# Ledger of designs, part 40: peptides against a protein of PDB entry 2YKT

Target 1, 231 residues: chain A of PDB entry 2YKT
Amino acid sequence: SRSEEMHRLTENVYKTIMEQFNPSLRNFIAMGKNYEKALAGVTYAAKGYFDALVKMGELASESQGSKELGDVLFQMAEVHRQIQNQLEEMLKSFHNELLTQLEQKVELDSRYLSAALKKYQTEQRSKGDALDKCQAELKKLRKKSQGSKNPQKYSDKELQYIDAISNKQGELENYVSDGYKTALTEERRRFCFLVEKQCAVAKNSAAYHSKGKELLAQKLPLWQQACADPS

## One batch from the design tools (peptide; aimed at target 1 R111 Y112 E186)

Design b2_p16_7_s3 (made by RFdiffusion4, then SolubleMPNN; from b2_p16_7, 6 letters changed)
Fold by OpenDDE base, seed 2:
Structure b2_p16_7_s3 (fold): chain B 231 residues (1-231), chain A 16 residues (1-16)
Amino acid sequence: as target 1 above (231 residues)
Amino acid sequence: SEDEELAELEKQIYAP
């Protein structure tokens, strides 16, 4: 029946969220943590590299003929420091605005979805059972009427059951239909949440890349000319 | 109640 099909669809939505979406989201979070760790590692390694560059700059500054190149090397290291600071800010945002929030949500969502599905199932079953009962009673009444010498005695009651069945059928169909819409909405809200959090990450990432590009673009021409005019 | 449980869980998940 239409109601049975819609019921199955509704249950499948909840099942898909619970068994596909949420596990995938957990994996997404895990991959995000791995990514964060790798970037943190890059930051640490870069610090060592540019600290060593500063040392080279110090040596240049102490030299007789390469003093001005010391400043260049220091500038290179400083620009890197600024870029890395921006990266760290991005990583903090990535952690706090995306990973943490998604993790908090997904940990609780299984319970929520289970309860929501259970509520739906319970009410759906209740309405279904009530309908079945009325149908069964009508069937019994009709059997009695067929065996009676006065079938007209049961006519009013038969009409009442028919009306009740019609109403209960309609109610069940509406409930299941609404349930399906609700389930789809639940699915959508989860994707929307992910998109919104990822947008925040994207904004921070854009800021990081922009800052780095700007700093390097500003200084690179100067650095490229540093060896052409010895002091 | 079941409704209260759902409401509480929803609040926890989607709290601003």
Scores: peptide ipSAE 0.193, ipTM 0.827, DockQ to the pose 0.737
OpenDDE base, seeds 1, 3, 4, 5: peptide ipSAE 0.184, 0.188, 0.181, 0.180; ipTM 0.822, 0.823, 0.821, 0.820

Design b2_p16_7_s4 (made by RFdiffusion4, then SolubleMPNN; from b2_p16_7, 7 letters changed)
Fold by OpenDDE base, seed 2:
Structure b2_p16_7_s4 (fold): chain B 231 residues (1-231), chain A 16 residues (1-16)
Amino acid sequence: as target 1 above (231 residues)
Amino acid sequence: EEDEELKKLEEEIYKP
């Protein structure tokens, strides 16, 4: 029946969230943590590299013929430091605004979805059983009426059951329909939350890239000309 | 009871 099909669809939505979306989200979080760790490693390695560059700048500054190149090398290291600071800020946001929040929510969501599905199933079954009971009673009444010498005795009661069945059928259909809409809304809510959090990360990432681009664009022409100047 | 549980869980999951 239409109601049975809608019921199956509703259960499938909850099942998809619980068995597909949430596990995939956990994997997404895990991959994010791996990415975060790698970027933290980059930051650490970069520090060593540019500290070594500073050392080269110190040597240039102590030289007789390359003093000005020392300043250039120091500027290169300083720009890198600023870029790395921006990266660290991005990573903090990535951790705190995306990964941590998603991790907390996905763990709690299993309980929520289980309870929501159970509630829906319980009420759906209750309404279904009540409908089935009325249908069974009507069938029993009709059998009794057909075997009776006075079928008119049961006419009013038959009408009452018909009305009750109609009402209960309508209630069941409405409940299942609303249940399906609710389930779809729950699914959409989770995707929307992910999108919103990813947008926050994207904004921070944009800030990191913009800062780096601006700093390098400002200084690179100066650095490129440094060796053209006489010693 | 189920409604209260759902409300509590929803508040916890979707809190700002």
Scores: peptide ipSAE 0.136, ipTM 0.789, DockQ to the pose 0.858
OpenDDE base, seeds 1, 3, 4, 5: peptide ipSAE 0.121, 0.125, 0.118, 0.118; ipTM 0.777, 0.782, 0.777, 0.780

Design b2_p16_8 (made by RFdiffusion4)
Pose (drawn by RFdiffusion4):
Structure b2_p16_8 (pose): chain A 225 residues (1-144, 151-231), chain P 16 residues (1-16)
Amino acid sequence: SRSEEMHRLTENVYKTIMEQFNPSLRNFIAMGKNYEKALAGVTYAAKGYFDALVKMGELASESQGSKELGDVLFQMAEVHRQIQNQLEEMLKSFHNELLTQLEQKVELDSRYLSAALKKYQTEQRSKGDALDKCQAELKKLRKKPQKYSDKELQYIDAISNKQGELENYVSDGYKTALTEERRRFCFLVEKQCAVAKNSAAYHSKGKELLAQKLPLWQQACADPS
Amino acid sequence: FEEELARMEEAIAEAE
């Protein structure tokens, strides 16, 4: 009887994956694409900014008394080119290693989940029907206490076997369904961890490039007196 | 990841 409760829980897990998880995953993939389209806009504009900044650096390089300021502005643009390309690295860890792989899995999953739930429902129903029939045949023999005919005993053995088979099937089906759910959350967490490692390398690169150059830049227009 | 996709494709092939 707890078996029937477990049977409904299992159907519910497959339904939750197909109707809640995969659609939300489709939405997450769409947000990720918008995010990358936006990140591309920033990388492009950062280019225009830094070229405008290099132009100022060229002007200071050609003047009397401000040449070193020209060098400071060149170095600012250079630091940004090095930071940006550590960002473009985190960006491709986003496209090829997260968005593409998610889209690939979710595409095949619709058919896989519809087929797995269906196969489970058919197998569970077939085992339940065979058990009910064996039990009905036995009830017929028994109707027309510590005594059992040869045939009654054979039915008792068969009912015991099929009941054990049905309960194991439902028990294993439930464990499998929870595992299918967990594998989809684990993959999502893994893809995010990978993008996160590249975000750590990007932010670490920025901290050290600036920690190196920033004091010299702050000194360029200090009072020499 | 590739092993999981192969497992899903085999399951779909069996269903066909």

Design b2_p16_8_s1 (made by RFdiffusion4, then SolubleMPNN; from b2_p16_8, 5 letters changed)
Fold by OpenDDE base, seed 5:
Structure b2_p16_8_s1 (fold): chain B 231 residues (1-231), chain A 16 residues (1-16)
Amino acid sequence: as target 1 above (231 residues)
Amino acid sequence: MEEELKEMEELIKEAE
């Protein structure tokens, strides 16, 4: 029936979220944590490299003929430090605004969806059973009427059952229809949340890249001329 | 988000 088909579709939406989306989201979070760890590793390694660059700058500053190049090397290291600070801010946002929030949601979502589905199923079954009961009673009444010497005795009751069946059928269909819409909304909002959080991460990443580009664009011409124009 | 989580918890409690 129409209601049965829609019921099936509704259940499938919930099952898809619980069995496909949520496990995939957990994996996504795990991969995100790995990515964060790798970037943190890059940060640490970069620190060592630029600390070594500072040491080279110190040597230049101690020289008689390359003192100004020491300042250049220090500036290079400082610009890196500033760029790195932007990266760290991005990573903090990535962790706190994306991964942590997703983790909090997905932790409870399985239980939530199970509860929601169970509630829907219970009510759907209740309405269905009530409808079936009325249909069965009508059938019994009709059988009794056919065997009676006075069928007219049952006519009013038959009409009452017909009306009740019609009403219950309509209620069931509406309930299932609303349930399906609700389920689809539940699915969509989860994807939307993911997209929105990724957009926030993207904005923070863009800020990191922009700041780096700005700092390097400002200083690079000066550094490139340092050897040609000794002070 | 906190409100949503609270709503989720409430639904879970009602159903369990």
Scores: peptide ipSAE 0.033, ipTM 0.677, DockQ to the pose 0.753
OpenDDE base, seeds 1, 2, 3, 4: peptide ipSAE 0.032, 0.032, 0.035, 0.032; ipTM 0.670, 0.657, 0.646, 0.645; seeds 2, 3 fail the geometry check

Design b2_p16_8_s2 (made by RFdiffusion4, then SolubleMPNN; from b2_p16_8, 8 letters changed)
Fold by OpenDDE base, seed 1:
Structure b2_p16_8_s2 (fold): chain B 231 residues (1-231), chain A 16 residues (1-16)
Amino acid sequence: as target 1 above (231 residues)
Amino acid sequence: MQEELEEMKKLIEEAE
């Protein structure tokens, strides 16, 4: 029946979220944590590299003929420091605005969805059972009427059961239909949340890249001329 | 988001 098919679809939506989406989201969070750790490793390694560059700048500053190149090397290291600060801000956002928030939701979601599905199933079954009972009573009444010498005695009750069945059928169909819409909304809001959080990360990432581009574009012409213009 | 989490907890508590 229409209601049975819609009921099946509703249950399948909840099952898909519980069995496919949530496990995949947990994996996504885990991969995000790995990515964060790798980026932290990059920042640490970069610090060592540019600290060593500063040491080369110190040696240039102590030289007789290359003093001005010391300042250039220091500027290169300073630009890196500023870029690093932007990266750290991006990483904080990545952690706090994406990973933590997703983790908080996914931790509760299994229990939430189980509860929601159970509630839906209980009410759906209750309405279905009530309908079945009414249909069974009508069938019994009709059987009794066919065997009676006075079938007209049961006509009013028959009409009452027919009306009750119609009303209960409509109620069940509406409930299941609303349940399906609710389930689809639950699925959609989870994807939307992921998209929105990823947009925030993308915005912060764009700021990081823009800052780096600006700083390097400003200084690179100066650095490129340093060797051509000895003091 | 915190409000949504609290609502989820409430629904869990009511259904369990």
Scores: peptide ipSAE 0.053, ipTM 0.752, DockQ to the pose 0.663
OpenDDE base, seeds 2, 3, 4, 5: peptide ipSAE 0.036, 0.046, 0.037, 0.053; ipTM 0.732, 0.739, 0.740, 0.750; seed 2 fails the geometry check

Design b2_p16_8_s3 (made by RFdiffusion4, then SolubleMPNN; from b2_p16_8, 6 letters changed)
Fold by OpenDDE base, seed 3:
Structure b2_p16_8_s3 (fold): chain B 231 residues (1-231), chain A 16 residues (1-16)
Amino acid sequence: as target 1 above (231 residues)
Amino acid sequence: MQEELKEMEELIKEAE
């Protein structure tokens, strides 16, 4: 029936969120943590490299003929420091505003969806059983009327059952239909939340890349000219 | 964020 098909669709939406979306989201969070860890590793390794560059700059500054190149090497290291500061800010936001929030929500959501689905199933079954009962009673009444010498005695009661069945059928259909709309809304809300949080990450990432590009674009021409200039 | 979590907790209580 239409009601049964709609009920199946409703249950499938909840099951898809619970069995596909939420596990995938947990994996997404785990991959995010791995990505964060890798970036932290990059920053640490980069610090070692540019600290060594500073050491080369110190040696240049101590020389008689390469003093100005010492300043260039120090500037290169300083620009790196500024870029790393921007990356650290991005990582803090990535952790606190995305990963932590998603982790908290996904854990609570498992309990919520389980309870919500159970509540829906219980109410759907209750309405279905009430409808079936009325249909069964009408069938019994009709059998009794067919065997009676006075069928008119049961006419009013038959009409009452017909009306009750119609009302209960409509109520069941509406409940299941609303349930399906609610389930789809719940699914969409979760995807929207993910999209919004990822947009924030994208904005922070863009700011990081822009700052790095600007700093390097400003200094690189100066550095390229340094060896051509007389000491 | 804390407000959203509270809302979810309330929904869980209502559904359980």
Scores: peptide ipSAE 0.036, ipTM 0.660, DockQ to the pose 0.588
OpenDDE base, seeds 1, 2, 4, 5: peptide ipSAE 0.031, 0.031, 0.031, 0.032; ipTM 0.675, 0.651, 0.657, 0.682; seed 2 fails the geometry check

Design b2_p16_8_s4 (made by RFdiffusion4, then SolubleMPNN; from b2_p16_8, 5 letters changed)
Fold by OpenDDE base, seed 5:
Structure b2_p16_8_s4 (fold): chain B 231 residues (1-231), chain A 16 residues (1-16)
Amino acid sequence: as target 1 above (231 residues)
Amino acid sequence: FEEDLKEMEELIEEAE
């Protein structure tokens, strides 16, 4: 029936969130944590590299013929320090605004969805059982009427059961329809939350990339010319 | 976000 099909669709939405979306989201969070860890590793390794570059700048500054190149090497290290600071700010936002919030929601969501599905199933079954009962009683009444010498005695009761069946069928269909809309809204809300959080990450990432581009674009021409003018 | 978590917790408590 239409009601049974819509009921199956409703259950399938909840099952899809529980069995496909939530496991995939957990994997997404795990991959995000791995990415964060790798970027933190880059930060640490970069510090050592640019500290070593500063040491080379110190040696240049102490030389007789390469003093001005010392300043260039210091500037290179400083620009990369500023870029790294922007990366660290982006990583903090990535952790606090995306990963932590998704992790908190996905932890509660299994219990929430189980409860929501159970509530829906209980009420759907209750309405279905009430409908089946009325249909069964009508069938019994019709059998009694066929075996009776006075079938007209049961006509008013037959009409009452027909009306009750129609009303209960309508109530069941409406309930299942509303349940399906609710389930789809729950699914959409989860995707929307992910999109919104990724937008925040994208803004922070854009700021990091912009700052790096600006700093390097400003200084790179100066650095490229430094060896052409030996003092 | 915090309001969403509270709402989820309330719904869980009502259903359990």
Scores: peptide ipSAE 0.103, ipTM 0.787, DockQ to the pose 0.674
OpenDDE base, seeds 1, 2, 3, 4: peptide ipSAE 0.092, 0.086, 0.081, 0.080; ipTM 0.784, 0.784, 0.777, 0.779

## One batch from the design tools (peptide; aimed at target 1 L108 E186 F193)

Design b2_p17_3 (made by RFdiffusion4)
Pose (drawn by RFdiffusion4):
Structure b2_p17_3 (pose): chain A 225 residues (1-144, 151-231), chain P 17 residues (1-17)
Amino acid sequence: SRSEEMHRLTENVYKTIMEQFNPSLRNFIAMGKNYEKALAGVTYAAKGYFDALVKMGELASESQGSKELGDVLFQMAEVHRQIQNQLEEMLKSFHNELLTQLEQKVELDSRYLSAALKKYQTEQRSKGDALDKCQAELKKLRKKPQKYSDKELQYIDAISNKQGELENYVSDGYKTALTEERRRFCFLVEKQCAVAKNSAAYHSKGKELLAQKLPLWQQACADPS
Amino acid sequence: SAFEEELARMEEFLEEE
């Protein structure tokens, strides 16, 4: 009987994956694509900014008394080129290693989940029907206490076998369904962890490049007196 | 890869059906 409760829980897990998780994953993929389209806009504009800044650096390089300021502006643009390309690295860890792999799995999953739930429902119903029939045959013999005919005992053995088979099937089906759910959350967490490692490398690169160059830049227009 | 193995596992199950 708790078997029937478990049977409904299992159907509910497959339904939750197909109707909640995968659609939300489709939405997450869409947001990720928008995010990358936006990140591309920033990388491009950062280019225009830094070229405009190099132009100022060229002007200071050609002047009397401000040449070193020209060097400072060159170095600022250079630091940004090095930071940006550590960002473009985190960016491709986003496209090839997260968005593409999510899209590939969610595409195949629709058929896979519809087929797995269906196979489970058919197998569980077939085992239930065979058990009910064996029990009906036994009830017929028994109707027309510590005594049992040869045939009654054979039915009792068969009912016991099929009941054990049905309960194991529902028990294993539930464990499998929870595992299917967890594997999908685990993959999502793993793809996010990978993008996160590259975000750590990007931010670490920025901190050190700036920690190196920033004091010299702050000194360039200090009072020499 | 673990991801490729999981996709292969899903394709194998669908082929059986």

Design b2_p17_3_s1 (made by RFdiffusion4, then SolubleMPNN; from b2_p17_3, 6 letters changed)
Fold by OpenDDE base, seed 4:
Structure b2_p17_3_s1 (fold): chain B 231 residues (1-231), chain A 17 residues (1-17)
Amino acid sequence: as target 1 above (231 residues)
Amino acid sequence: SEFEEELKEMEEFLKSL
């Protein structure tokens, strides 16, 4: 029947979220944590490199003929520090606004979806069983009427069962239809949440890249001229 | 936040069962 098909579709949506989407999202979170760790590793390695650059700047500042190059090397390290601060802000956002929130949501969502599906199944079955019962009682009544010497005695009851069946069938169809729409909405909401959180990450990433570009564009011409003008 | 509200709704649903 149409209601049975739509019921199967509804269950399949919930199953797809539980068995495909949520496990894939957990993997996405795990890959995100790995990416965060790698970026943190870059941050640490960069600190060591630019600390070593500062030491070279100190040596230049102590020299008789290269003092001005010391300031250039210090500026290079300072620009790096500013870029790094922007990266750290991006990483904090990536952790707190994407990974942590997704992790909290996916953990709760497993329980939520299981309960939601169970509730839907229970109510759907209850409505279906009530319909089946009315249909069975109508069949029994019709058999009794056919064997009776006075079939008209059962006409009012037959009409009542027909009306009850029609109403229960309509209620079941509406319930299953609404259930399917709800399930699709639940699926879409999860994808939308992921997209929105990824957009926030993208904005923060863009800010990091922009800041780096601006700082380097400002200073790089000065640094390039430092060796051409021996003081 | 929208996130907090969604979590709250899910928790409330679970408490209602």
Scores: peptide ipSAE 0.231, ipTM 0.859, DockQ to the pose 0.910
OpenDDE base, seeds 1, 2, 3, 5: peptide ipSAE 0.219, 0.227, 0.224, 0.228; ipTM 0.853, 0.856, 0.856, 0.859

Design b2_p17_3_s2 (made by RFdiffusion4, then SolubleMPNN; from b2_p17_3, 5 letters changed)
Fold by OpenDDE base, seed 4:
Structure b2_p17_3_s2 (fold): chain B 231 residues (1-231), chain A 17 residues (1-17)
Amino acid sequence: as target 1 above (231 residues)
Amino acid sequence: SEFEEELQEMEKFLEEL
């Protein structure tokens, strides 16, 4: 029936979220944590590299013929420090506003969706069973009427069952229809949340890249000419 | 925050069952 098909579709939406979306989201979070760790590793490795560059700048500053190049090397390291600070702020946001929130939500969502599906199934079954009961009673009544010498005796009861069946059928169809819309809304909300959080990450990443570009664009011409200038 | 509100709604739903 239409209601049975829509019921099946509703259950499939919940099952898809629980069995496909949520496990995939857990994997996404795991990959995000791995990415965060790698970027933190880059930060650490970069610090070592630019600390070594500072050491080269110190040596230049102590030289007689290359003293001004010491300042250039220090500026290079300082610009990197500023860029790295911006990266660290981006990583904090990535952790706190994306990964942590997704992790908390997906953990709670497993319980929530299971409970929501169970509630829907219980109520759907209750309405279905009530309908089936009325249909069965009408069938029994009609069988009694056909075997009776006075069929008119059962006419009022038959009408009552017909009305009850009609009402219960309508209630079941509406309930299942609303259930399907609710399930689709639940699915969409989860995708929207992911998109919105990823937009925040993208915005923070853009800020990092913009700041780095700005700082380097300002200083790079000065550094490029340093060796051409007289000592 | 919107996030906190959504979590609270889910928790409330679970408590009402």
Scores: peptide ipSAE 0.204, ipTM 0.850, DockQ to the pose 0.902
OpenDDE base, seeds 1, 2, 3, 5: peptide ipSAE 0.194, 0.204, 0.198, 0.201; ipTM 0.844, 0.849, 0.846, 0.849; seed 2 fails the geometry check

Design b2_p17_3_s3 (made by RFdiffusion4, then SolubleMPNN; from b2_p17_3, 5 letters changed)
Fold by OpenDDE base, seed 4:
Structure b2_p17_3_s3 (fold): chain B 231 residues (1-231), chain A 17 residues (1-17)
Amino acid sequence: as target 1 above (231 residues)
Amino acid sequence: SEFEEELAEMEKFLESL
């Protein structure tokens, strides 16, 4: 029947979220944590590199003929520090606004979806069983009427069962239809949440890249000329 | 936040069962 097909579709949506989407999201979170760790590793390694650059700047400042190059090397390290601060802000946002929120949501969602599906299945079955019972009673009544010497005795009861079946069929169809719409909305909401969180990450990443570009564009011409004009 | 509200709604649903 149409209601049975719609019921199967509804269950399949919930199953797809539980068995495909949520496990994939858990993997996505794990990969995000790995990416965060790698970027933190870059941050740490970069600090060591630019600390070593500062030492070279100190040596230049102590020299007789290269003092001005010491200031250039210090400026390079300072610009790096500023870029690194922007990266740390981006990473903090990536952790707190994406990874943590997704992790909290996916953990709760496993329980939520299981309960929601079970509630839907229980109510759907209850309505289906009530309909089947009325249909069975009507069939029994019709068999009694066909075997009776006075079939008119059962006419009012037959009409009552027909009306009850019609009403219960309509209620079941509406319930299953609404259940399917709800399930599709639940699926869409999860994808939308992921998209919105990725947009936030993209904005933060853009800010990091913009700041780095601006700082380097301002200073790079000065640094490139430092060796051409020995003072 | 919208996120906190969604979590609260999910928790409320679970508590109602």
Scores: peptide ipSAE 0.236, ipTM 0.860, DockQ to the pose 0.906
OpenDDE base, seeds 1, 2, 3, 5: peptide ipSAE 0.225, 0.237, 0.228, 0.233; ipTM 0.855, 0.859, 0.855, 0.858; seed 2 fails the geometry check

Design b2_p17_3_s4 (made by RFdiffusion4, then SolubleMPNN; from b2_p17_3, 8 letters changed)
Fold by OpenDDE base, seed 4:
Structure b2_p17_3_s4 (fold): chain B 231 residues (1-231), chain A 17 residues (1-17)
Amino acid sequence: as target 1 above (231 residues)
Amino acid sequence: SEFDKELQEMEDFLAEL
């Protein structure tokens, strides 16, 4: 029947979220944590490199003929520090606004979806069983009427069962239809949440790249000229 | 936050069961 088909579709949506989406999201979170760790590793390695550059700047400042190049090397390290601070802010946002929230949500969602599906199945079955019972009682009544010397005695009861079946059929169809719409909305909400969180990450990443570009564009011409004009 | 509201809605649903 139409209701049985739509019921199967509803169950399949919940199963797809539970068995495909949520495991894939857990993997996505794990890959995100790996990416965060790699970026933190870059941050740490870069600090060591630019600390070593500062030491080269100190040596230049102590020299007789290269003092001005010491200031250039210190400026290079300072610009790096500012870019690094922006990266750290981006990483904090990536951790707190994306990874942590997704992890909290996916953990709760496993329990939520199991309960939601079970609630839907229980109510759907209850309505289905009530309909089947009315249909069975009508069939028994009709058999009894066919064997009776006075079939007219059962006419009012037959009409009552027909009306009850019609009402229960309509209620079941509406319940299953609403259940399917709800399931699709639940699926869409999860994808939308992921998209919105990725948009926040993209904005923070854009801010990091913009800040780095601006700082380097301002200073790089000065640094490139430092060796051409011996003082 | 909207996130906190969504979590609370899920928790409330689970508490009713």
Scores: peptide ipSAE 0.244, ipTM 0.863, DockQ to the pose 0.850
OpenDDE base, seeds 1, 2, 3, 5: peptide ipSAE 0.237, 0.243, 0.236, 0.244; ipTM 0.858, 0.861, 0.857, 0.861

Design b2_p17_4 (made by RFdiffusion4)
Pose (drawn by RFdiffusion4):
Structure b2_p17_4 (pose): chain A 225 residues (1-144, 151-231), chain P 17 residues (1-17)
Amino acid sequence: SRSEEMHRLTENVYKTIMEQFNPSLRNFIAMGKNYEKALAGVTYAAKGYFDALVKMGELASESQGSKELGDVLFQMAEVHRQIQNQLEEMLKSFHNELLTQLEQKVELDSRYLSAALKKYQTEQRSKGDALDKCQAELKKLRKKPQKYSDKELQYIDAISNKQGELENYVSDGYKTALTEERRRFCFLVEKQCAVAKNSAAYHSKGKELLAQKLPLWQQACADPS
Amino acid sequence: MEEELEEMEEETEELEE
């Protein structure tokens, strides 16, 4: 009887994956694409900014008394080119290693989940029907206490076998369904961890490039007196 | 990654049969 409760829980897990998780994953993929489109806009504009800044650096390079300021502005643009390309690296860890792999899995999952739930429902119903029939045949013999005919005993053995088979099938089906759910959350967490490692490398690169150059830049217009 | 996708396709075909 708890078996029937477990049977409904299992159907519910498959329904939750097909109607909640995969659609939300479709939405997550869409937000990721918008995010990348936006990140491309920033990388492009950062280019215009830094070229405008190099132009100022060229002017200071050609002047009397401000040449070193020209060098400072060149170095600022250079630091940003180095930071940006550590960012473009985190960006491709986003496209090829997260968005593409998510889209590839979710595409095949619709058929896979519809087929797995259906196979499970058919197998569970077929085992239940065979058990009910064996039990009905036995009830017929028994109707027309510590005594059992040869044939009654054979039915009792068969009912025991089929009941054990049905309960194991429902028990394993539930474990499998929870595992299918956990594998989809695990893959999502893994893809996010990978993008996160590249975000750590990007931010670490920025901290050290600036920790190196920033004091010299702050000194360039200090009072020499 | 490609191997896992192929396994998913094979498992889907088996389940449909």

